# Peptides against a protein of PDB entry 6B4J: the designs that were tried, part 130

Target 1, 315 residues: chain A of PDB entry 6B4J
Amino acid sequence: DITMQWYQQLQDASMQCVLTFEGLTNSKDSQAKKIKMDLQKAATIPVSQISTIAGSKLKEIFDKIHSLLSGKPVQSGGRSVSVTLNPQGLDFVQYKLAEKFVKQGEEEVASHHEAAFPIAVVASGIWELHPRVGDLILAHLHKKCPYSVPFYPTFKEGMALEDYQRMLGYQVKDSKVEQQDNFLKRMSGMIRLYAAIIQLRWPYGNRQEIHPHGLNHGWRWLAQILNMEPLSDVTATLLFDFLEVCGNALMKQYQVQFWKMLILIKEDYFPRIEAITSSGQMGSFIRLKQFLEKCLQHKDIPVPKGFLTSSFWRS

## One batch from the design tools (peptide; made by RFdiffusion4, then SolubleMPNN)

Design b1_p20_7_s1 (from b1_p20_7, 7 letters changed)
Fold by OpenDDE base, seed 1:
Structure b1_p20_7_s1 (fold): chain B 315 residues (1-315), chain A 20 residues (1-20)
Amino acid sequence: as target 1 above (315 residues)
Amino acid sequence: SRKEKLEKIREEILKEAESL
């Protein structure tokens, strides 16, 4: 399977990255520990500061991240920090930055869906300038949310139940699995972030270049999902999340082909979701139903709430 | 038939996705 090979290559590259900066992360030296912490803060704090407040502030955050990745000194925690402070500094920062973007999907977007757009536009812009960060974003995203690939991890003989649950994307702490509602919220946040990334371009970049991971990957994702057996609650939830965030962009890009896909979802795939939906899971199913019916009736997909407007960039 | 039309759409979507 080409998709699984690509997924494995991403995971291997991510693992290789971790090995590359292992000397920095495992060092017992006090100076190396200080550098590690400074670099980690410099990489992650700007991402946590991303908000929907002002386009000018978002540009400042972007410029700071880009400067750090470019080997320039940046101010972090009242100190000058540079990836040049350690030979493994750049690899470490790229990895931690990518991890933090995905974590913002998992946490911030999960709680505040509108946060997907400002986070995604920064991530997309950084990816355009720093392709390795983009690959690491995908590696982190797909590992935490296999449904973003998409694939469904299978239980293998001899596998511990907890390890299988982790492969499915559940958090397991002290032999307690995460509640289904919390799991779905985290998965939703990551899918929404992904759906935002694939459609957004940084407005101050070279827009003449092709998006490094554009809407064609969104089309592929939908096609693959529709060719898979639905999972109870998961498929209805994530399909809705994906279409709500990037359905308008896909409609504009693929036109008639998009509407053919939406008809296929409604007429063929939706009954298959219904057949596996229990009475306790009707919430996600009903949301998807209402969304599909509304979109087909109006022959339009609404622009998602929180989509960045021209007025945002002038603020 | 309606079923045949849906299968044709499925094939078209999959073919397009494979070309990307």
Scores: peptide ipSAE 0.397, ipTM 0.901, DockQ to the pose 0.859
Fold by OpenDDE base, seed 3:
Structure b1_p20_7_s1 (fold): chain B 315 residues (1-315), chain A 20 residues (1-20)
Amino acid sequence: as target 1 above (315 residues)
Amino acid sequence: SRKEKLEKIREEILKEAESL
């Protein structure tokens, strides 16, 4: 399976990245520990500062991240920090930055769906300039949300139940599995972030270049989802999240083909979702139903709430 | 038939996805 090979390649690359900076992470030296912490803060704090408030502030954050990745010194925690402070500094920062973007999907976007767009546009712009960060974003995303690949992890012989639950994307703490609502909330945030990334371009970059991971991957994702048996609650939730965020963009890009796909979803795939939906899971099902019906009736998909407008970039 | 039309659409979508 080509998709699974791609998944594995990204995971292997991510693992290799971790190995490359192991010296920095495992160092007992006080100075190395300080550098590690400074680099970690420099990589992650700017991402946490991303907001929907002003385009000018977003540009400052982008420029700071880009400067850091470019080997330039940046101010963090009142100190000058550079990836050049350690030979493994760049690899470490790229990994931690990518991890933080996915974490913002998992946490911030999960709670505030509109936050997907400013985070995604920065991530997309950084990915364009730093492809390795993009690959690491995918690796982190795929590991936390296998449904973003998409695939449904299978239980293997001899596997511990907790390990299987973790593979499915559940958090397991003290042998307690995460509640379904919290799980779906986190998965939703990550899918929404992904759906935003694939459609957004940094407005101050070279727009003549092809998106490093564009809407074609959105089409692929949908095609693969539709070719899979639906998973109870998960498929209805994430399909809605994906279409709400990038459906308008897909509609504009693929036009007639998009509407054919939407009809296929409504007429073929939706009944399959219904067949596996329990009474306790009707919320996600109903939401998807209403969305599909509205879109088909109006022959339009609305621009998602929080989509960045020209006025945002002038602020 | 409706089923045949839907299957054709599925095939078209999958083919397009494989070409990407």
Scores: peptide ipSAE 0.407, ipTM 0.905, DockQ to the pose 0.852; fails the geometry check
Fold by OpenDDE base, seed 2:
Structure b1_p20_7_s1 (fold): chain B 315 residues (1-315), chain A 20 residues (1-20)
Amino acid sequence: as target 1 above (315 residues)
Amino acid sequence: SRKEKLEKIREEILKEAESL
């Protein structure tokens, strides 16, 4: 399976990245520990400062992240910090930055869906300039949310139940599995972030270049989902989240083919989702149904709430 | 048939996805 090969390649690259900066991570030297902490803060704090408030502030954050990745010194916590302070500094920062973008999907976007757009446009712009960060974003995303690949992890002989639950994307702490509502909330946040990344371009970059991971990957994702047996509650939830965020962009890009896909979802895939939907899970199913019926009736998908407008970039 | 039309749509969608 080409999709699984791609998944594994990204995971292998991520693991190799961790090995490359292990010396920095495991150093007992006081200076190396300080550098590690400073680099981690420099990589992650700017991402946490991303907000929907002003385009000018978003540009400042982008410029700071790009400067750091370019080997330039940046101010963080009142200190000058550079990836050149350690030979493994760049690899470490790229990994931690990518991890933080996915974590913002998992936490911030999960709670505030509109936050997907400013986070995604920065991530997309950084990915365009720093392809390795993009690959690491995918690796982190796929590991936390296998449904973003998409694939459904299978139980293997000899596997511990907790390890299987973790592979499915559940958090397991002290032998307690995460509640289904919290799990779906986190998965929704990550899918919404991904759906925003694939459609957004940083407005101050070279727009003539092809998006490094564009809407074609959105089409691929939908095609793969439709070829898989639906998973109870998960498929209906994430399909809605994906289409709500990037459906308008897909409609504009693929036009007639996009509407054929929506008809296929409504007429062929919905009965399969319905067949596995329990009475307690009808909420997600009904939400998807109503969304698709409205879109098909109006022959339009609304621009998602929180989409960045020209007025945002002038602020 | 309606079924054949849906199958054709599925094939078209898959073919486009593989061309990536």
Scores: peptide ipSAE 0.405, ipTM 0.903, DockQ to the pose 0.831
Fold by OpenDDE base, seed 5:
Structure b1_p20_7_s1 (fold): chain B 315 residues (1-315), chain A 20 residues (1-20)
Amino acid sequence: as target 1 above (315 residues)
Amino acid sequence: SRKEKLEKIREEILKEAESL
């Protein structure tokens, strides 16, 4: 399976990255510990500062992240911090930065769907300049949300139930599995972030270059989902989230082919979702139904709420 | 038929996805 091969390659690259900076991570040296903490803060704090407030502030955050990844010193916590402070500093920062972007999908976007766009445009712009960060974003995303690949993890013989639950993307703490609503909320946030990344370009970059992970991957994702048996509640939820965020962009890019896709979803795939939907899962099902019906009726997908406008970039 | 139309659409979608 080509999809699973791609998944595994990204996971392997992520694991190799972790091994590369293990010396920094496991060091007992006080200076190395300090450097690690400073680098971790420098990589993650700017991402946490991303907001929908002003384009100028977003540019400052982008420039700071890019400067850090470029080996330039940046101010963090009142200190000058550089990846050159340790031979493993760049790999560590790239990994932690990518992890933080995905975490913002999992937490911030999960709670505030409109936050997907400013986070995604920064992530896309950084990915364009730093491809390894992009691969690590995918690796983190795929591990936390296998549905972003997409694939549905299967229970294997001898696997612990908790490990299977974690593979499915559930948090398991103190032998308690996460509630389904919280799980779906986190998965939704990550899918929405992904759907935003694949359509957005940093406006101050070289727009003549091809998007490093563009809308073609959105088409691939949909195609793969439609070739899979739906999973109860999950498929209906995430398909809606994906289409709400990037459906307008896909419509503009693929035109007639997009509408053929949407018809296939409504006429072929949606009945398969219905067949596995219980009475307790009708919320996500109904939401997807109404969305598809509205889009097909109007022959339009609305621009998603929170989409960045020219006025945002002038602020 | 409706079934044939949907299958054709599926094939077109898959072909586009494989061109990545």
Scores: peptide ipSAE 0.397, ipTM 0.902, DockQ to the pose 0.817

Design b1_p20_7_s2 (from b1_p20_7, 6 letters changed)
Fold by OpenDDE base, seed 2:
Structure b1_p20_7_s2 (fold): chain B 315 residues (1-315), chain A 20 residues (1-20)
Amino acid sequence: as target 1 above (315 residues)
Amino acid sequence: SRKEELEKIRKEIEEFAKSL
């Protein structure tokens, strides 16, 4: 499976990255520890400051992240911080930055869906300038949310149940598995972030270049999902989340082909989802149903709530 | 049949995916 090979390559690259900066992370030297903490803060704090308030503030955050990745000193916590302070500093920052973007999907977007867009546009812009950060974003995203690949992890002989649950994306703490509602909430946030990334370009970059991971991957995701057996509650939830966020963009880009996709979802795939949906899971099912019916009836997919407008960038 | 039409659409979607 080409998709699984690609996934494995991303995971291997991510693991190799961790090994590359292991000297920095495992150092007992006081100065190295200080540098590590300063770099970690410099990489992650700007991402946590991303908001829907003003385009000018978002640009400042972007510029700060880009400056850091470019080897320039940045102010963080009242200190001047640079990746040049340690030979492994750049690799460490790229990894932690990518991890933080995905974490914002998992936490912030999960709770506030509109937050997907400002986070995604910064991530996309950084990815365009720093491809390794993009690959690491995908590695983190796909590891935490295998449904974003998409694939459904399988139980292997000799595997511990907890390890299987973790592979499925569940958090397991003190031998207690995460509740299904919390799991789906986190998965939704990550899928929404992904759906936003693949459609957004940083407006101050060279927009004539091809998106490093664009809407073609959205089409691929949908096509692959439709060839997979649906999972109870998961498929209905994430399919809705994906279409709500990037359906309008896919419609504009692929036009007639996209409507064929939507018809196939409604008439072929949706009944398969229904067949595995229990009475307690009807909420996600009904939401998807209503969305599909509305879109097909109106021959339109609405622009998602929180989509960044020209007025946002003038603020 | 509608089933055959949907199967045709599925093939078209897959072919289109390969072109992207």
Scores: peptide ipSAE 0.679, ipTM 0.970, DockQ to the pose 0.813
Fold by OpenDDE base, seed 4:
Structure b1_p20_7_s2 (fold): chain B 315 residues (1-315), chain A 20 residues (1-20)
Amino acid sequence: as target 1 above (315 residues)
Amino acid sequence: SRKEELEKIRKEIEEFAKSL
């Protein structure tokens, strides 16, 4: 399976990255610890500052992240910080930055869906300039949300139930599995972030270049999902999230082919979702149904709420 | 049949995915 091979390659690369900067992370030297903490803050704080408020602020954040990744000194916590302070500094920063982007999907986007767009446009722009950060974003995303690949982890003989639950993306703490609503909320946030990344380009970059992970991956994601047996509640939720965020972009890009796909979703795949939907899971099912019916009736996919406009970039 | 038409669409989607 080519998709699973791709998944595994990204996970292996992420693991190798961790091993590469192990010396920095495990150092007992006081100076190394200080450098680690400064680099971690420099990588993650700007991402946490991303907001829907002003395009000018977003540009400042982008420039700071790009400068850091380029080996230039940046101000963080009142200190000058550079990845050149340690031989493993760049690898560490790339990993932590990618991790933080995915975490913002898991937390911020999960609670505020419109936050997907400013986070995604920064992530996309950084990915364009720093491909390794993009690969690490995918690795973190795939690990936390296997549905973004997409694949559904399988229970293997002899596997502990908790391990299987973790593979599915559930948080398990003190032998207690995460509630389904919280799980779906986190998965939703990550899928929405991904759907935003694949359609957005940083407006101050070279737009003549091909998107490093563009809408073609959105098409592939949908195609793969449609070839998979649906999971109860999960598939209906995430399919809606994906289409709500990037459906308009897919429609504009692929036109007639997109509408063929939407027909296939409605007439072939949706009944399969219905067949596995229990009475307690009707919320996600109804939401997807209404969305599909509205889109097909109007022959339009609405621009998602929070989509960045020209006015945002002038603010 | 409508089923056959949907299978044709499925195949077209898969082929299109390969072209991207």
Scores: peptide ipSAE 0.670, ipTM 0.968, DockQ to the pose 0.838
Fold by OpenDDE base, seed 5:
Structure b1_p20_7_s2 (fold): chain B 315 residues (1-315), chain A 20 residues (1-20)
Amino acid sequence: as target 1 above (315 residues)
Amino acid sequence: SRKEELEKIRKEIEEFAKSL
């Protein structure tokens, strides 16, 4: 399967990246440890500071991340930090930055859906300037949320149950699997972040260039999902999340084709979801149903809550 | 039939995906 090959290539590249900076991460030298910690903080703290408060603050965060990735010194924790402090510094920072973006999806976006947009626009803008960060974002995202590829991992003979659960995206700690509601919440956050990334461009960049991972990937995601057997609760949840975040953008971009897609979802795919939905899972099912019915009735998909407006960028 | 129409739509969606 070509999609699985692509997925594996991303994972291999991510693994090779980790191996490349192993010297930095495993060093016993006190100075190397200090550099590692400084670089890690410089990469991750700005991402954690992303908020919906003001566009000017978001620009400052973006500029700081870009400066760091460009080999320029940045202030972090009261110290001047640069990726040039270690030969492996750039690879390490790119990896940790990408990891942090995805982590904000599974944590911040999971709890506050509107946070997807400011995080995504920074991620998209950084991706345009630093393609390796984008590839690593995909690698981290797809590993934590295989449904974003999309694929549903299968249990193989001889596999440990815990390993299978982890492949599905569950957190397993002390032989205890994550609760389904928490799992779905994290997956939802990551899908929402992904759906935001593929539609957003950094407004201060060269917008004449093609989006490095744009709405065409959103179309492909939907098309692939519709060719897969639905998974109980998961498919209904994530399909809704995806459409709520990027449905308006897909509608504007693909127009008549998008409405054909929505009809197919409602008339062909939705009954298949219904057939596997238990009485205890009616919440996600009903939410998807109501969304589809409303959109088809009104011939419109609303702009998602939290979408960044011109007024945001003037703040 | 409606089933045939939906199958046509499915094919169109897949073809469109390849064009993107």
Scores: peptide ipSAE 0.672, ipTM 0.969, DockQ to the pose 0.875
Fold by OpenDDE base, seed 3:
Structure b1_p20_7_s2 (fold): chain B 315 residues (1-315), chain A 20 residues (1-20)
Amino acid sequence: as target 1 above (315 residues)
Amino acid sequence: SRKEELEKIRKEIEEFAKSL
């Protein structure tokens, strides 16, 4: 399976990255530890500062991240920090930055769906300038949310149940699996972030270049999902999340082809979802149903709430 | 039949995906 090969390649690259900066992460030297912590903060704090408040602030955050990745010194925690402080500093920062973007999907976007857009536009812009960060974003995303690949992990002989649950994206603590609602909330956040990334371009970059991971991947994601047996509750939830965030963009980009896709979803795939939906899972099912019906009726996909407008960038 | 039409759409979607 080419999709699984791609998944594995990204995971391997991520693992190799970790090995590359192992000297920095495992160092017992006090200076190395300090550098590590400074670099970690420099990589992650700006991402945490991303908000929907002002485009100017978002630009400052972007510039800071880009400066850090470019080997320039940045101010973090009252100190000047640079990836040049350690030979493994750049690899470490790229990894931690990518991890943090995905974590913001998992946490911030999960709780505040509108946050997907400012986070995504920064991530997209950084990805354009730093492709390795993009690959690492995908690696982290795929590991935490296999449905973003998409694939549904399967139980293998000899596998521990907890390991299988973790592969599915569940958090398992003290032999207790995460509640389904919390699980779906986190998965939703990550899918929404992904759906935002693939459609957004940093407005201050060279927009003439092709998006490094654009809407074509959104089409591929949908196509792959439709070729998979639906998973109870998960498929209905994430399909809605994806379409709500990037459906308008897909509609604008692919026009007639998109509407064919939506018809196929409604008439072929949705009944398959229905067939596996229990009475206790009707919430996600009904939400998807209503969305599809509304979109088909109006022949329009609404612009998602939180979409960044020109007025945002003037602020 | 509608089923056949949907199958055609499925194939079109897959082919379109390859073109992107």
Scores: peptide ipSAE 0.671, ipTM 0.969, DockQ to the pose 0.872

